# Designs tried in a protein design run: peptides against a protein of PDB entry 7VSI. Part 1

All scores and structures are predictions.

Target 1, 32 residues: chain A of PDB entry 7VSI
Amino acid sequence: EDISEDPSWARVVNLNALLMMAVAVFLWGFYA
Positions, changes and structure headers below are counted from each chain's first letter, unless a header gives other numbers.
Peptide ipSAE is a variant of ipSAE made for these designs: the mean of its two directions, with the distance scale d0 fixed at 1.0 Angstrom where the peptide's residues are scored. Compare it only between designs on the same protein; published cut-offs may not carry over.
A fold fails the geometry check if it doesn't show the stated peptide or something in it is severely misdrawn.

## One batch from the design tools (peptide; made by RFdiffusion4, then SolubleMPNN)

Design b1_p8_1_s1 (from b1_p8_1, 5 letters changed)
Fold by OpenDDE base, seed 2:
Structure b1_p8_1_s1 (fold): chain B 32 residues (1-32), chain A 8 residues (1-8)
Amino acid sequence: as target 1 above (32 residues)
Amino acid sequence: VELAKKLA
């Protein structure tokens, strides 16, 4: 319970993590 | 930019 995530906020965080990874890959692909 | 170039 102490480290349990709210399911709605977990989805928001996970979506943002995926978006940030995608942006990082595009930046890498553009500048490398 | 420079980090991306170093990782390629």
Scores: peptide ipSAE 0.082, ipTM 0.582, DockQ to the pose 0.069
Fold by OpenDDE base, seed 5:
Structure b1_p8_1_s1 (fold): chain B 32 residues (1-32), chain A 8 residues (1-8)
Amino acid sequence: as target 1 above (32 residues)
Amino acid sequence: VELAKKLA
Protein backbone atom coordinates (compact mmCIF):
# COMPACT_ATOMS: atom_id res chain seq x y z
CA GLU B 1 0.00 0.00 0.00
CA ASP B 2 1.79 3.11 -1.29
CA ILE B 3 -0.21 6.01 0.30
CA SER B 4 -1.99 4.36 3.28
CA GLU B 5 -1.39 5.96 6.68
CA ASP B 6 -0.32 3.87 9.65
CA PRO B 7 -3.25 4.41 12.10
CA SER B 8 -0.90 5.01 15.07
CA TRP B 9 1.15 7.68 13.26
CA ALA B 10 -2.02 9.24 11.81
CA ARG B 11 -3.23 9.71 15.41
CA VAL B 12 0.12 11.24 16.48
CA VAL B 13 0.06 13.67 13.53
CA ASN B 14 -3.58 14.65 14.17
CA LEU B 15 -2.97 15.22 17.90
CA ASN B 16 0.10 17.35 17.15
CA ALA B 17 -1.92 19.36 14.61
CA LEU B 18 -4.59 20.03 17.27
CA LEU B 19 -1.93 21.01 19.84
CA MET B 20 -0.29 23.41 17.36
CA MET B 21 -3.68 24.99 16.58
CA ALA B 22 -4.41 25.39 20.31
CA VAL B 23 -1.01 27.06 20.91
CA ALA B 24 -1.59 29.34 17.90
CA VAL B 25 -5.01 30.39 19.26
CA PHE B 26 -3.53 31.16 22.71
CA LEU B 27 -0.69 33.21 21.18
CA TRP B 28 -3.15 35.04 18.93
CA GLY B 29 -5.56 35.66 21.82
CA PHE B 30 -2.81 37.05 24.06
CA TYR B 31 -0.64 39.09 21.64
CA ALA B 32 -2.91 40.13 18.72
CA VAL A 1 -5.57 40.77 14.93
CA GLU A 2 -8.91 42.56 14.32
CA LEU A 3 -11.04 39.67 15.64
CA ALA A 4 -8.77 39.27 18.70
CA LYS A 5 -9.18 43.00 19.51
CA LYS A 6 -12.98 42.63 19.32
CA LEU A 7 -13.03 39.53 21.56
CA ALA A 8 -10.60 40.92 24.21
Scores: peptide ipSAE 0.062, ipTM 0.524, DockQ to the pose 0.084
Fold by OpenDDE base, seed 1:
Order: C-alpha cells, then structure tokens, then sequence
Structure b1_p8_1_s1 (fold): chain B 32 residues (1-32), chain A 8 residues (1-8)
C-alpha cells in the first residue's frame, strides 16, 4: 500500500490539525 | 470573557 500523501490534501489536513489544536487550547484556557 | 480575563 502506498502511504505517500498528496501534497494538497496534506496541507488541508495539517491546517485542520493546527486549527483543532488552537481550538483545544482556547477551550482549555476558558474552562480550566 | 473568562479567557480574556485569564490572559490579561
């Protein structure tokens, strides 16, 4: 199986990961 | 509001 990422989809996934991490930090900072 | 208060 080829596990190589398409560079365009890799960027979309990475941006979503960064956004989710930012949201998680804001939620933690707000409720903790 | 609470987040902004904690960051100030």
Amino acid sequence: as target 1 above (32 residues)
Amino acid sequence: VELAKKLA
Scores: peptide ipSAE 0.068, ipTM 0.538, DockQ to the pose 0.096; fails the geometry check
Fold by OpenDDE base, seed 3:
Structure b1_p8_1_s1 (fold): chain B 32 residues (1-32), chain A 8 residues (1-8)
Amino acid sequence: as target 1 above (32 residues)
Amino acid sequence: VELAKKLA
């Protein structure tokens, strides 16, 4: 229970994590 | 780095 997330904030965090992974792949593809 | 260079 101490590690349970609010479902709306969990979705926002997960979407931001996915977007950051995509940006990281593009940066790696361009600069590596 | 090495894999990215091979795929570019």
Scores: peptide ipSAE 0.061, ipTM 0.524, DockQ to the pose 0.081

Design b1_p8_1_s2 (from b1_p8_1, 5 letters changed)
Fold by OpenDDE base, seed 2:
Structure b1_p8_1_s2 (fold): chain B 32 residues (1-32), chain A 8 residues (1-8)
Amino acid sequence: as target 1 above (32 residues)
Amino acid sequence: VELALALA
């Protein structure tokens, strides 16, 4: 399967995406 | 704050 994600790395990427969104909201809330 | 008001 040419574009299937490894389930363990998919979880790591998703957790990092959530952390980055949280940081972005805090930065926006502090500076805007 | 202003960006949140523009997107609401």
Scores: peptide ipSAE 0.068, ipTM 0.524, DockQ to the pose 0.077
Fold by OpenDDE base, seed 3:
Structure b1_p8_1_s2 (fold): chain B 32 residues (1-32), chain A 8 residues (1-8)
Amino acid sequence: as target 1 above (32 residues)
Amino acid sequence: VELALALA
């Protein structure tokens, strides 16, 4: 299927997304 | 807190 995601790369992307969200929440919590 | 209120 044209939009099928590789499970290994899906995990890498999801972990990076979680890390970026955590950093954003810490920055928000400190500066806002 | 302002950003949380703007995104709600």
Scores: peptide ipSAE 0.079, ipTM 0.546, DockQ to the pose 0.080
Fold by OpenDDE base, seed 5:
Structure b1_p8_1_s2 (fold): chain B 32 residues (1-32), chain A 8 residues (1-8)
Amino acid sequence: as target 1 above (32 residues)
Amino acid sequence: VELALALA
């Protein structure tokens, strides 16, 4: 089975990854 | 603490 990402789902995953990183930076900035 | 480690 091909492990190549569907380009629409790749964008959704990448955007969610960026959002999670932004939230993590805010939490780190508040509690560190 | 983690901020100080990240900026060192």
Scores: peptide ipSAE 0.071, ipTM 0.528, DockQ to the pose 0.079
Fold by OpenDDE base, seed 4:
Structure b1_p8_1_s2 (fold): chain B 32 residues (1-32), chain A 8 residues (1-8)
Amino acid sequence: as target 1 above (32 residues)
Amino acid sequence: VELALALA
């Protein structure tokens, strides 16, 4: 079973993860 | 509380 990430999709996922973490920090900073 | 949870 090949579980190797496609390098283009790995980049898209990683960028989305960073964006979601940034949004979460802004929401935490605003509402906490 | 929120800060304590964020640091745990």
Scores: peptide ipSAE 0.067, ipTM 0.534, DockQ to the pose 0.084

Design b1_p8_1_s3 (from b1_p8_1, 4 letters changed)
Fold by OpenDDE base, seed 4:
Structure b1_p8_1_s3 (fold): chain B 32 residues (1-32), chain A 8 residues (1-8)
Amino acid sequence: as target 1 above (32 residues)
Amino acid sequence: FELAKELA
């Protein structure tokens, strides 16, 4: 079985992960 | 803003 990621979807997932981490850090910094 | 008060 091939477990390799599709390169286009891997990019979309990685960009969303980075965005979510940035949002989490800003929310933490604002409320904590 | 709470963040602005903690950074000032």
Scores: peptide ipSAE 0.073, ipTM 0.502, DockQ to the pose 0.069
Fold by OpenDDE base, seed 3:
Parts: C-alpha cells; structure tokens; sequence
Structure b1_p8_1_s3 (fold): chain B 32 residues (1-32), chain A 8 residues (1-8)
C-alpha cells in the first residue's frame, strides 16, 4: 500500500520515460 | 550531420 502508484500518474510517468528513452537513443545515434 | 556521416 505505501508504494502504490495512482494509475493516471503512473501512465504519465511511463509515457514520459519512453519518450525520454527515444530522445536519448536519437541523441546517442546523432553524436556517437 | 554526424548521424548522416555514420549512415553514409
């Protein structure tokens, strides 16, 4: 219970994590 | 340009 996430905020965080990973891969691919 | 150089 103490570590339970709100399902709406969990979805927002997960989508932002995926977007950041995609941007990181493009930046790595561009500058490596 | 860097990515384009690696892909060329």
Amino acid sequence: as target 1 above (32 residues)
Amino acid sequence: FELAKELA
Scores: peptide ipSAE 0.072, ipTM 0.507, DockQ to the pose 0.069
Fold by OpenDDE base, seed 2:
Structure b1_p8_1_s3 (fold): chain B 32 residues (1-32), chain A 8 residues (1-8)
Amino acid sequence: as target 1 above (32 residues)
Amino acid sequence: FELAKELA
């Protein structure tokens, strides 16, 4: 099974992951 | 935004 990522979609996923982590940190900083 | 108020 080929699990190789398309480089363009890998970038989109990685940017979304970074944005979600940033949102999580802001939510934690607001409520905790 | 409470976090922004604490950091300002």
Scores: peptide ipSAE 0.080, ipTM 0.518, DockQ to the pose 0.093
Fold by OpenDDE base, seed 5:
Structure b1_p8_1_s3 (fold): chain B 32 residues (1-32), chain A 8 residues (1-8)
Amino acid sequence: as target 1 above (32 residues)
Amino acid sequence: FELAKELA
């Protein structure tokens, strides 16, 4: 199976991952 | 708010 990522979807996933990590850090910093 | 008490 080809496990190569489509470059456009790879970018969407990576940006979403960074956004979710940023939100998690803000929530952690605010409540922990 | 926890952070608001730490930063105020």
Scores: peptide ipSAE 0.074, ipTM 0.505, DockQ to the pose 0.066

Design b1_p8_1_s4 (from b1_p8_1, 3 letters changed)
Fold by OpenDDE base, seed 4:
Structure b1_p8_1_s4 (fold): chain B 32 residues (1-32), chain A 8 residues (1-8)
Amino acid sequence: as target 1 above (32 residues)
Amino acid sequence: FELSLLLA
């Protein structure tokens, strides 16, 4: 069985991770 | 926030 991550889903997950980090930084910058 | 920038 290939346990390798699907490259298309890897990209979607990575983009969502970057988006969540950006949102977290904006929220931290606004409320802290 | 300002203090957090000094510690980063």
Scores: peptide ipSAE 0.082, ipTM 0.595, DockQ to the pose 0.090
Fold by OpenDDE base, seed 3:
Structure b1_p8_1_s4 (fold): chain B 32 residues (1-32), chain A 8 residues (1-8)
Amino acid sequence: as target 1 above (32 residues)
Amino acid sequence: FELSLLLA
């Protein structure tokens, strides 16, 4: 299992991904 | 910048 995510780090990465997507949408909505 | 956000 060379690509198995640690379940604790998977949650941290997923939370950061959601936060970055939200920031990107706000930036797009402000500048576009 | 705007176009790069559309392509991401």
Scores: peptide ipSAE 0.123, ipTM 0.667, DockQ to the pose 0.092
Fold by OpenDDE base, seed 1:
Structure b1_p8_1_s4 (fold): chain B 32 residues (1-32), chain A 8 residues (1-8)
Amino acid sequence: as target 1 above (32 residues)
Amino acid sequence: FELSLLLA
């Protein structure tokens, strides 16, 4: 199976991952 | 909740 990632979708996924991590950190910081 | 954030 070719596991090559499309570079445009890679950037979208990475940006979403970063945003989700930021949200998670704010939630952790608020509730912990 | 707090533990679920640590596992993400």
Scores: peptide ipSAE 0.129, ipTM 0.677, DockQ to the pose 0.103
Fold by OpenDDE base, seed 5:
Structure b1_p8_1_s4 (fold): chain B 32 residues (1-32), chain A 8 residues (1-8)
Amino acid sequence: as target 1 above (32 residues)
Amino acid sequence: FELSLLLA
């Protein structure tokens, strides 16, 4: 099976990952 | 600190 990633979807996933990490850090910073 | 325990 080819598991190669489409470069446009890779960017969308990476941006969402960064946004989720930022939200997680803000939640941690506020509640922890 | 408390939320760090939920992520471990």
Scores: peptide ipSAE 0.115, ipTM 0.655, DockQ to the pose 0.081

Design b1_p8_2_s1 (from b1_p8_2, 5 letters changed)
Fold by OpenDDE base, seed 5:
Structure b1_p8_2_s1 (fold): chain B 32 residues (1-32), chain A 8 residues (1-8)
Amino acid sequence: as target 1 above (32 residues)
Amino acid sequence: VELALQLA
């Protein structure tokens, strides 16, 4: 069984991770 | 702010 990520889904996951981190930084910057 | 001050 190949456990390698599909390159298209890897990109989607990585972009979502970056977006979540950006939102978290803005929320932290505003409320903390 | 508190976390930023602790990490700086």
Scores: peptide ipSAE 0.073, ipTM 0.536, DockQ to the pose 0.078
Fold by OpenDDE base, seed 4:
Structure b1_p8_2_s1 (fold): chain B 32 residues (1-32), chain A 8 residues (1-8)
Amino acid sequence: as target 1 above (32 residues)
Amino acid sequence: VELALQLA
């Protein structure tokens, strides 16, 4: 069974990862 | 900010 990632879901996950990293950096910049 | 300044 090929564990290939669906390209549409891969994009959604990657965009959410980038958004979470941006929010984390803003929170760190504000509170630290 | 202090941690970022220490790692720069």
Scores: peptide ipSAE 0.070, ipTM 0.534, DockQ to the pose 0.079
Fold by OpenDDE base, seed 3:
Structure b1_p8_2_s1 (fold): chain B 32 residues (1-32), chain A 8 residues (1-8)
Amino acid sequence: as target 1 above (32 residues)
Amino acid sequence: VELALQLA
């Protein structure tokens, strides 16, 4: 099974992951 | 901060 990523979708996923991590850090900083 | 101390 090939697990290689399309480079355009990989960037979209990585940017969304960074945005989610930023939001999670703000939520953690405010509520924990 | 308690969560960070538990995961360290």
Scores: peptide ipSAE 0.078, ipTM 0.544, DockQ to the pose 0.077
Fold by OpenDDE base, seed 2:
Structure b1_p8_2_s1 (fold): chain B 32 residues (1-32), chain A 8 residues (1-8)
Amino acid sequence: as target 1 above (32 residues)
Amino acid sequence: VELALQLA
């Protein structure tokens, strides 16, 4: 229970994580 | 590209 995520906030965090990973891959692909 | 080659 103490580390259980709220399902709505979990989706927001996971979406932001995926977006940030995509941006990082594009930056890496352009500069490296 | 270099980082991808290092991780392969």
Scores: peptide ipSAE 0.078, ipTM 0.546, DockQ to the pose 0.079

Design b1_p8_2_s2 (from b1_p8_2, 5 letters changed)
Fold by OpenDDE base, seed 4:
Structure b1_p8_2_s2 (fold): chain B 32 residues (1-32), chain A 8 residues (1-8)
Amino acid sequence: as target 1 above (32 residues)
Amino acid sequence: VELALELA
C-alpha cells in the first residue's frame, strides 16, 4: 500500500503549518 | 527582546 497525500489536504496542512510558525514567531518576539 | 551584535 502506497501512502499518498491528497494534494488538497496537503495544501491545507502546509498553510496551517506556515500560520502556526508565524504565530509562534510573533509570540516569541512579543514575550522574549 | 535583547539583541547583541558582536563584529570583529
Scores: peptide ipSAE 0.044, ipTM 0.406, DockQ to the pose 0.047
Fold by OpenDDE base, seed 3:
Structure b1_p8_2_s2 (fold): chain B 32 residues (1-32), chain A 8 residues (1-8)
Amino acid sequence: as target 1 above (32 residues)
Amino acid sequence: VELALELA
């Protein structure tokens, strides 16, 4: 089974992951 | 910060 990612979708996923991490840090900083 | 330290 090939687990290779399409480079365009990999960038979309990585950008969304970074955005989620940023939001999580702000939520943590505000509520924890 | 307490929750993050408990999960680490």
Scores: peptide ipSAE 0.063, ipTM 0.524, DockQ to the pose 0.077
Fold by OpenDDE base, seed 5:
Structure b1_p8_2_s2 (fold): chain B 32 residues (1-32), chain A 8 residues (1-8)
Amino acid sequence: as target 1 above (32 residues)
Amino acid sequence: VELALELA
């Protein structure tokens, strides 16, 4: 079974992960 | 602040 990621979708997922982390840090910085 | 105070 090939578990390798498609490079284009891997990039989309990684960018979304980074955006979510950035939003989480800003929300934490503002509300905590 | 609360989480940051626990980790510091």
Scores: peptide ipSAE 0.063, ipTM 0.501, DockQ to the pose 0.069; fails the geometry check
Fold by OpenDDE base, seed 1:
Structure b1_p8_2_s2 (fold): chain B 32 residues (1-32), chain A 8 residues (1-8)
Amino acid sequence: as target 1 above (32 residues)
Amino acid sequence: VELALELA
């Protein structure tokens, strides 16, 4: 399957996505 | 960052 993800790297990417969203929310909350 | 906060 050409679009299949390795489950270990998928978790790393998802955790980084969550961290980036949290940082974005804190920046929004501080500057808006 | 600024543009992303304005779009949020």
Scores: peptide ipSAE 0.078, ipTM 0.585, DockQ to the pose 0.083

Design b1_p8_2_s3 (from b1_p8_2, 5 letters changed)
Fold by OpenDDE base, seed 1:
Structure b1_p8_2_s3 (fold): chain B 32 residues (1-32), chain A 8 residues (1-8)
Amino acid sequence: as target 1 above (32 residues)
Amino acid sequence: VDLALALA
């Protein structure tokens, strides 16, 4: 069972994680 | 603000 990430999909997931964290910080900064 | 203080 291989749990290694494909390097191209790892970059896509990491970029989406950073974008989602940025959106969460902007929503927090606006409403809290 | 409270959530950032709780996670720091």
Scores: peptide ipSAE 0.096, ipTM 0.580, DockQ to the pose 0.093
Fold by OpenDDE base, seed 5:
Structure b1_p8_2_s3 (fold): chain B 32 residues (1-32), chain A 8 residues (1-8)
Amino acid sequence: as target 1 above (32 residues)
Amino acid sequence: VDLALALA
């Protein structure tokens, strides 16, 4: 139980990770 | 730029 992810929070984290990767790609594509 | 060009 100590390291088991709640399936609802896992989805929120994964979606935020995808959004952050998209933002990083846009910033990199604009400035690099 | 270089990695984006390599993946395109």
Scores: peptide ipSAE 0.087, ipTM 0.567, DockQ to the pose 0.116
Fold by OpenDDE base, seed 3:
Structure b1_p8_2_s3 (fold): chain B 32 residues (1-32), chain A 8 residues (1-8)
Amino acid sequence: as target 1 above (32 residues)
Amino acid sequence: VDLALALA
């Protein structure tokens, strides 16, 4: 219970994580 | 490219 996430904020965090990973992969794919 | 090969 102490470490439980609100489902709406969990979705926002997960979407941001996916966007950051996508940007990182594109930068890596273009420059490395 | 090298990181993808190292993680495969």
Scores: peptide ipSAE 0.088, ipTM 0.565, DockQ to the pose 0.083
Fold by OpenDDE base, seed 2:
Structure b1_p8_2_s3 (fold): chain B 32 residues (1-32), chain A 8 residues (1-8)
Amino acid sequence: as target 1 above (32 residues)
Amino acid sequence: VDLALALA
C-alpha cells in the first residue's frame, strides 16, 4: 500500500513520460 | 543515422 500510486498523479507521470519519449524520438530522428 | 544503425 505505501508504494501505491495516486491515480491522478500516475496519469500526470504517464503523460509526461509519453511526451518525453515523443520529444526524444523527434530529437533522435532529427540529429541521428 | 549512426545510432539507428548501432541499435539495429
Scores: peptide ipSAE 0.092, ipTM 0.563, DockQ to the pose 0.072; fails the geometry check

Design b1_p8_2_s4 (from b1_p8_2, 5 letters changed)
Fold by OpenDDE base, seed 4:
Structure b1_p8_2_s4 (fold): chain B 32 residues (1-32), chain A 8 residues (1-8)
Amino acid sequence: as target 1 above (32 residues)
Amino acid sequence: VELALKLA
């Protein structure tokens, strides 16, 4: 069985990853 | 992370 990622869920995960990275950078920039 | 960014 090939572990293929569902393209719709892949997009949701990638968008959430980008949002989390942006929030982390803003928090770092604010408190550093 | 912060230290690595300061050294870059």
Scores: peptide ipSAE 0.057, ipTM 0.508, DockQ to the pose 0.073
Fold by OpenDDE base, seed 3:
Structure b1_p8_2_s4 (fold): chain B 32 residues (1-32), chain A 8 residues (1-8)
Amino acid sequence: as target 1 above (32 residues)
Amino acid sequence: VELALKLA
């Protein structure tokens, strides 16, 4: 099974992951 | 999740 990522989709996923982490940190900082 | 983030 090939687990290699398409480089364009890898960037989209990574950017979304960074945005989600930023939002999570703000939510944590506000509510925790 | 919150507890795990506080302990990290």
Scores: peptide ipSAE 0.073, ipTM 0.550, DockQ to the pose 0.086
Fold by OpenDDE base, seed 5:
Structure b1_p8_2_s4 (fold): chain B 32 residues (1-32), chain A 8 residues (1-8)
Amino acid sequence: as target 1 above (32 residues)
Amino acid sequence: VELALKLA
């Protein structure tokens, strides 16, 4: 079973993860 | 979530 990620979708997922982390940090910085 | 972020 090949568990390797498609490089294009891996990039999309990683960018979304970074965006979510950035939003979380800004929300934390504002409300915490 | 908020508490976990404060402890990190």
Scores: peptide ipSAE 0.071, ipTM 0.563, DockQ to the pose 0.085
Fold by OpenDDE base, seed 1:
Structure b1_p8_2_s4 (fold): chain B 32 residues (1-32), chain A 8 residues (1-8)
Amino acid sequence: as target 1 above (32 residues)
Amino acid sequence: VELALKLA
């Protein structure tokens, strides 16, 4: 399948996405 | 980012 992800790299990307969303929420909460 | 979070 042309759009299939490697499960190990998908997990790394998802964890980074969650971390970036958490940082964004803290920045929003501090400056808003 | 701020606008996107306010609209979510």
Scores: peptide ipSAE 0.078, ipTM 0.577, DockQ to the pose 0.095

Design b1_p8_3_s1 (from b1_p8_3, 4 letters changed)
Fold by OpenDDE base, seed 5:
Structure b1_p8_3_s1 (fold): chain B 32 residues (1-32), chain A 8 residues (1-8)
Amino acid sequence: as target 1 above (32 residues)
Amino acid sequence: VDLSLKLA
């Protein structure tokens, strides 16, 4: 069984991860 | 938020 990521979906997931981290940092910066 | 940074 190949568990390798599809490169296009890997990019989508990574971009979403970065966006979520950015949002988290801004929320932390504003509310904490 | 605690922004304290201890530098070496």
Scores: peptide ipSAE 0.082, ipTM 0.591, DockQ to the pose 0.060
Fold by OpenDDE base, seed 4:
Structure b1_p8_3_s1 (fold): chain B 32 residues (1-32), chain A 8 residues (1-8)
Amino acid sequence: as target 1 above (32 residues)
Amino acid sequence: VDLSLKLA
């Protein structure tokens, strides 16, 4: 069985990962 | 967060 990602969903996941990292850095910068 | 450096 192949575990390759659907290219459209891979893009959605990657964009969400970047957004979450940005939010985490802003929260860290604001509260730490 | 404090990013100060002490230089000698």
Scores: peptide ipSAE 0.076, ipTM 0.538, DockQ to the pose 0.041
Fold by OpenDDE base, seed 2:
Structure b1_p8_3_s1 (fold): chain B 32 residues (1-32), chain A 8 residues (1-8)
Amino acid sequence: as target 1 above (32 residues)
Amino acid sequence: VDLSLKLA
């Protein structure tokens, strides 16, 4: 089974992952 | 706020 990512969608997913991690860190920094 | 968990 080929699990290779489309390069354009890989960038979209990676950007969203980084943004969500940043948001999570800010929320943790403010509320925890 | 647990400052030690944030900074250490």
Scores: peptide ipSAE 0.116, ipTM 0.674, DockQ to the pose 0.083
Fold by OpenDDE base, seed 1:
Structure b1_p8_3_s1 (fold): chain B 32 residues (1-32), chain A 8 residues (1-8)
Amino acid sequence: as target 1 above (32 residues)
Amino acid sequence: VDLSLKLA
């Protein structure tokens, strides 16, 4: 499958995405 | 940094 992800790297990417969203929410909460 | 979002 051409667009399949390695499960371990998919997890790392997903955790980073969640972390970045949390940081964005804290920035929004502080500055907005 | 101003992250204000106004949704119409």
Scores: peptide ipSAE 0.151, ipTM 0.713, DockQ to the pose 0.061

Design b1_p8_3_s2 (from b1_p8_3, 5 letters changed)
Fold by OpenDDE base, seed 4:
Structure b1_p8_3_s2 (fold): chain B 32 residues (1-32), chain A 8 residues (1-8)
Amino acid sequence: as target 1 above (32 residues)
Amino acid sequence: VKLALELA
């Protein structure tokens, strides 16, 4: 069974990953 | 921010 990622959910996960990285960079920039 | 200002 090939574990294929659903392209719509892949996009949602990738966008959330980018948002989380942006928030982390802003928090680091603010407190460091 | 501090590191970026120090490297500039």
Scores: peptide ipSAE 0.055, ipTM 0.495, DockQ to the pose 0.071
Fold by OpenDDE base, seed 5:
Structure b1_p8_3_s2 (fold): chain B 32 residues (1-32), chain A 8 residues (1-8)
Amino acid sequence: as target 1 above (32 residues)
Amino acid sequence: VKLALELA
């Protein structure tokens, strides 16, 4: 079984991770 | 903000 990520889905996951981190930083910046 | 101020 190949555990290698599909490059298109890897990009989607990475972009979502970056968006979540950005949102977390803004929430932290506003409420903490 | 608090943690960032402690680390700055």
Scores: peptide ipSAE 0.067, ipTM 0.523, DockQ to the pose 0.080
Fold by OpenDDE base, seed 2:
Structure b1_p8_3_s2 (fold): chain B 32 residues (1-32), chain A 8 residues (1-8)
Amino acid sequence: as target 1 above (32 residues)
Amino acid sequence: VKLALELA
Protein backbone atom coordinates (compact mmCIF):
# COMPACT_ATOMS: atom_id res chain seq x y z
CA GLU B 1 0.00 0.00 0.00
CA ASP B 2 2.71 2.55 0.95
CA ILE B 3 4.37 2.38 -2.53
CA SER B 4 1.18 1.67 -4.51
CA GLU B 5 0.69 4.01 -7.47
CA ASP B 6 -2.53 5.87 -8.19
CA PRO B 7 -3.60 4.36 -11.58
CA SER B 8 -4.14 7.77 -13.21
CA TRP B 9 -0.76 9.18 -12.14
CA ALA B 10 0.95 5.89 -13.03
CA ARG B 11 -0.30 6.31 -16.62
CA VAL B 12 0.91 9.93 -16.75
CA VAL B 13 4.37 8.92 -15.47
CA ASN B 14 4.62 5.91 -17.81
CA LEU B 15 3.59 8.01 -20.83
CA ASN B 16 6.19 10.65 -19.97
CA ALA B 17 8.83 7.91 -19.52
CA LEU B 18 8.06 6.50 -22.99
CA LEU B 19 8.13 9.97 -24.58
CA MET B 20 11.48 10.76 -22.94
CA MET B 21 12.93 7.42 -24.11
CA ALA B 22 11.76 8.16 -27.66
CA VAL B 23 13.35 11.64 -27.55
CA ALA B 24 16.58 10.09 -26.21
CA VAL B 25 16.68 7.57 -29.09
CA PHE B 26 16.22 10.37 -31.65
CA LEU B 27 18.96 12.46 -30.01
CA TRP B 28 21.30 9.45 -29.99
CA GLY B 29 20.46 8.62 -33.60
CA PHE B 30 21.24 12.19 -34.71
CA TYR B 31 24.32 13.03 -32.61
CA ALA B 32 26.01 9.67 -31.86
CA VAL A 1 23.84 12.46 -22.52
CA LYS A 2 25.52 11.05 -25.68
CA LEU A 3 27.65 8.54 -23.72
CA ALA A 4 24.68 7.42 -21.62
CA LEU A 5 22.63 6.85 -24.78
CA GLU A 6 25.46 4.86 -26.39
CA LEU A 7 25.63 2.60 -23.32
CA ALA A 8 21.94 1.76 -23.60
Scores: peptide ipSAE 0.087, ipTM 0.601, DockQ to the pose 0.094
Fold by OpenDDE base, seed 3:
Structure b1_p8_3_s2 (fold): chain B 32 residues (1-32), chain A 8 residues (1-8)
Amino acid sequence: as target 1 above (32 residues)
Amino acid sequence: VKLALELA
């Protein structure tokens, strides 16, 4: 099974992951 | 800390 990512979709996923981590840090900082 | 421990 090939687990290689399309480079364009990999960037979209990585950017969304960074945005989600930033939101999670703000939520943690406010509610924890 | 509390929220992170509750979600883990």
Scores: peptide ipSAE 0.072, ipTM 0.567, DockQ to the pose 0.072

Design b1_p8_3_s3 (from b1_p8_3, 5 letters changed)
Fold by OpenDDE base, seed 5:
Structure b1_p8_3_s3 (fold): chain B 32 residues (1-32), chain A 8 residues (1-8)
Amino acid sequence: as target 1 above (32 residues)
Amino acid sequence: VDLALRLA
């Protein structure tokens, strides 16, 4: 199996993605 | 607002 995610790193990446999306929505809501 | 108005 050549393409598998480590569950701990997958969680870290997903949490960072959610944080980045939240920041982007706040910036959009304030400046756009 | 501008992006939301362009997508509406």
Scores: peptide ipSAE 0.105, ipTM 0.600, DockQ to the pose 0.067
Fold by OpenDDE base, seed 2:
Structure b1_p8_3_s3 (fold): chain B 32 residues (1-32), chain A 8 residues (1-8)
Amino acid sequence: as target 1 above (32 residues)
Amino acid sequence: VDLALRLA
């Protein structure tokens, strides 16, 4: 099986990962 | 926004 990422989907996943990390940091900052 | 308000 080729485990190579499609470059367009890799970008979408990476942007979502960064967005989720930013949300998590804001929630941590607010509640902790 | 929240971070910017905390750093102001």
Scores: peptide ipSAE 0.114, ipTM 0.625, DockQ to the pose 0.121
Fold by OpenDDE base, seed 4:
Structure b1_p8_3_s3 (fold): chain B 32 residues (1-32), chain A 8 residues (1-8)
Amino acid sequence: as target 1 above (32 residues)
Amino acid sequence: VDLALRLA
């Protein structure tokens, strides 16, 4: 069975990952 | 800043 990621859900997950990384960098830049 | 100084 090909564990192929649905291209629409892949984009949603990738965008959320990028947003979470951006928020983490802003929090680090503000408090560190 | 402190983390960057500790990792340098």
Scores: peptide ipSAE 0.093, ipTM 0.576, DockQ to the pose 0.060
Fold by OpenDDE base, seed 3:
Structure b1_p8_3_s3 (fold): chain B 32 residues (1-32), chain A 8 residues (1-8)
Amino acid sequence: as target 1 above (32 residues)
Amino acid sequence: VDLALRLA
């Protein structure tokens, strides 16, 4: 129970994680 | 070629 996430905040974090992964792949593809 | 080397 102590590590249970609020479902709305979990969704916001997961969407931001996906966006950051996409940006990281584009930056890697362009600059690495 | 470059993309293939990055994915290997």
Scores: peptide ipSAE 0.090, ipTM 0.576, DockQ to the pose 0.084

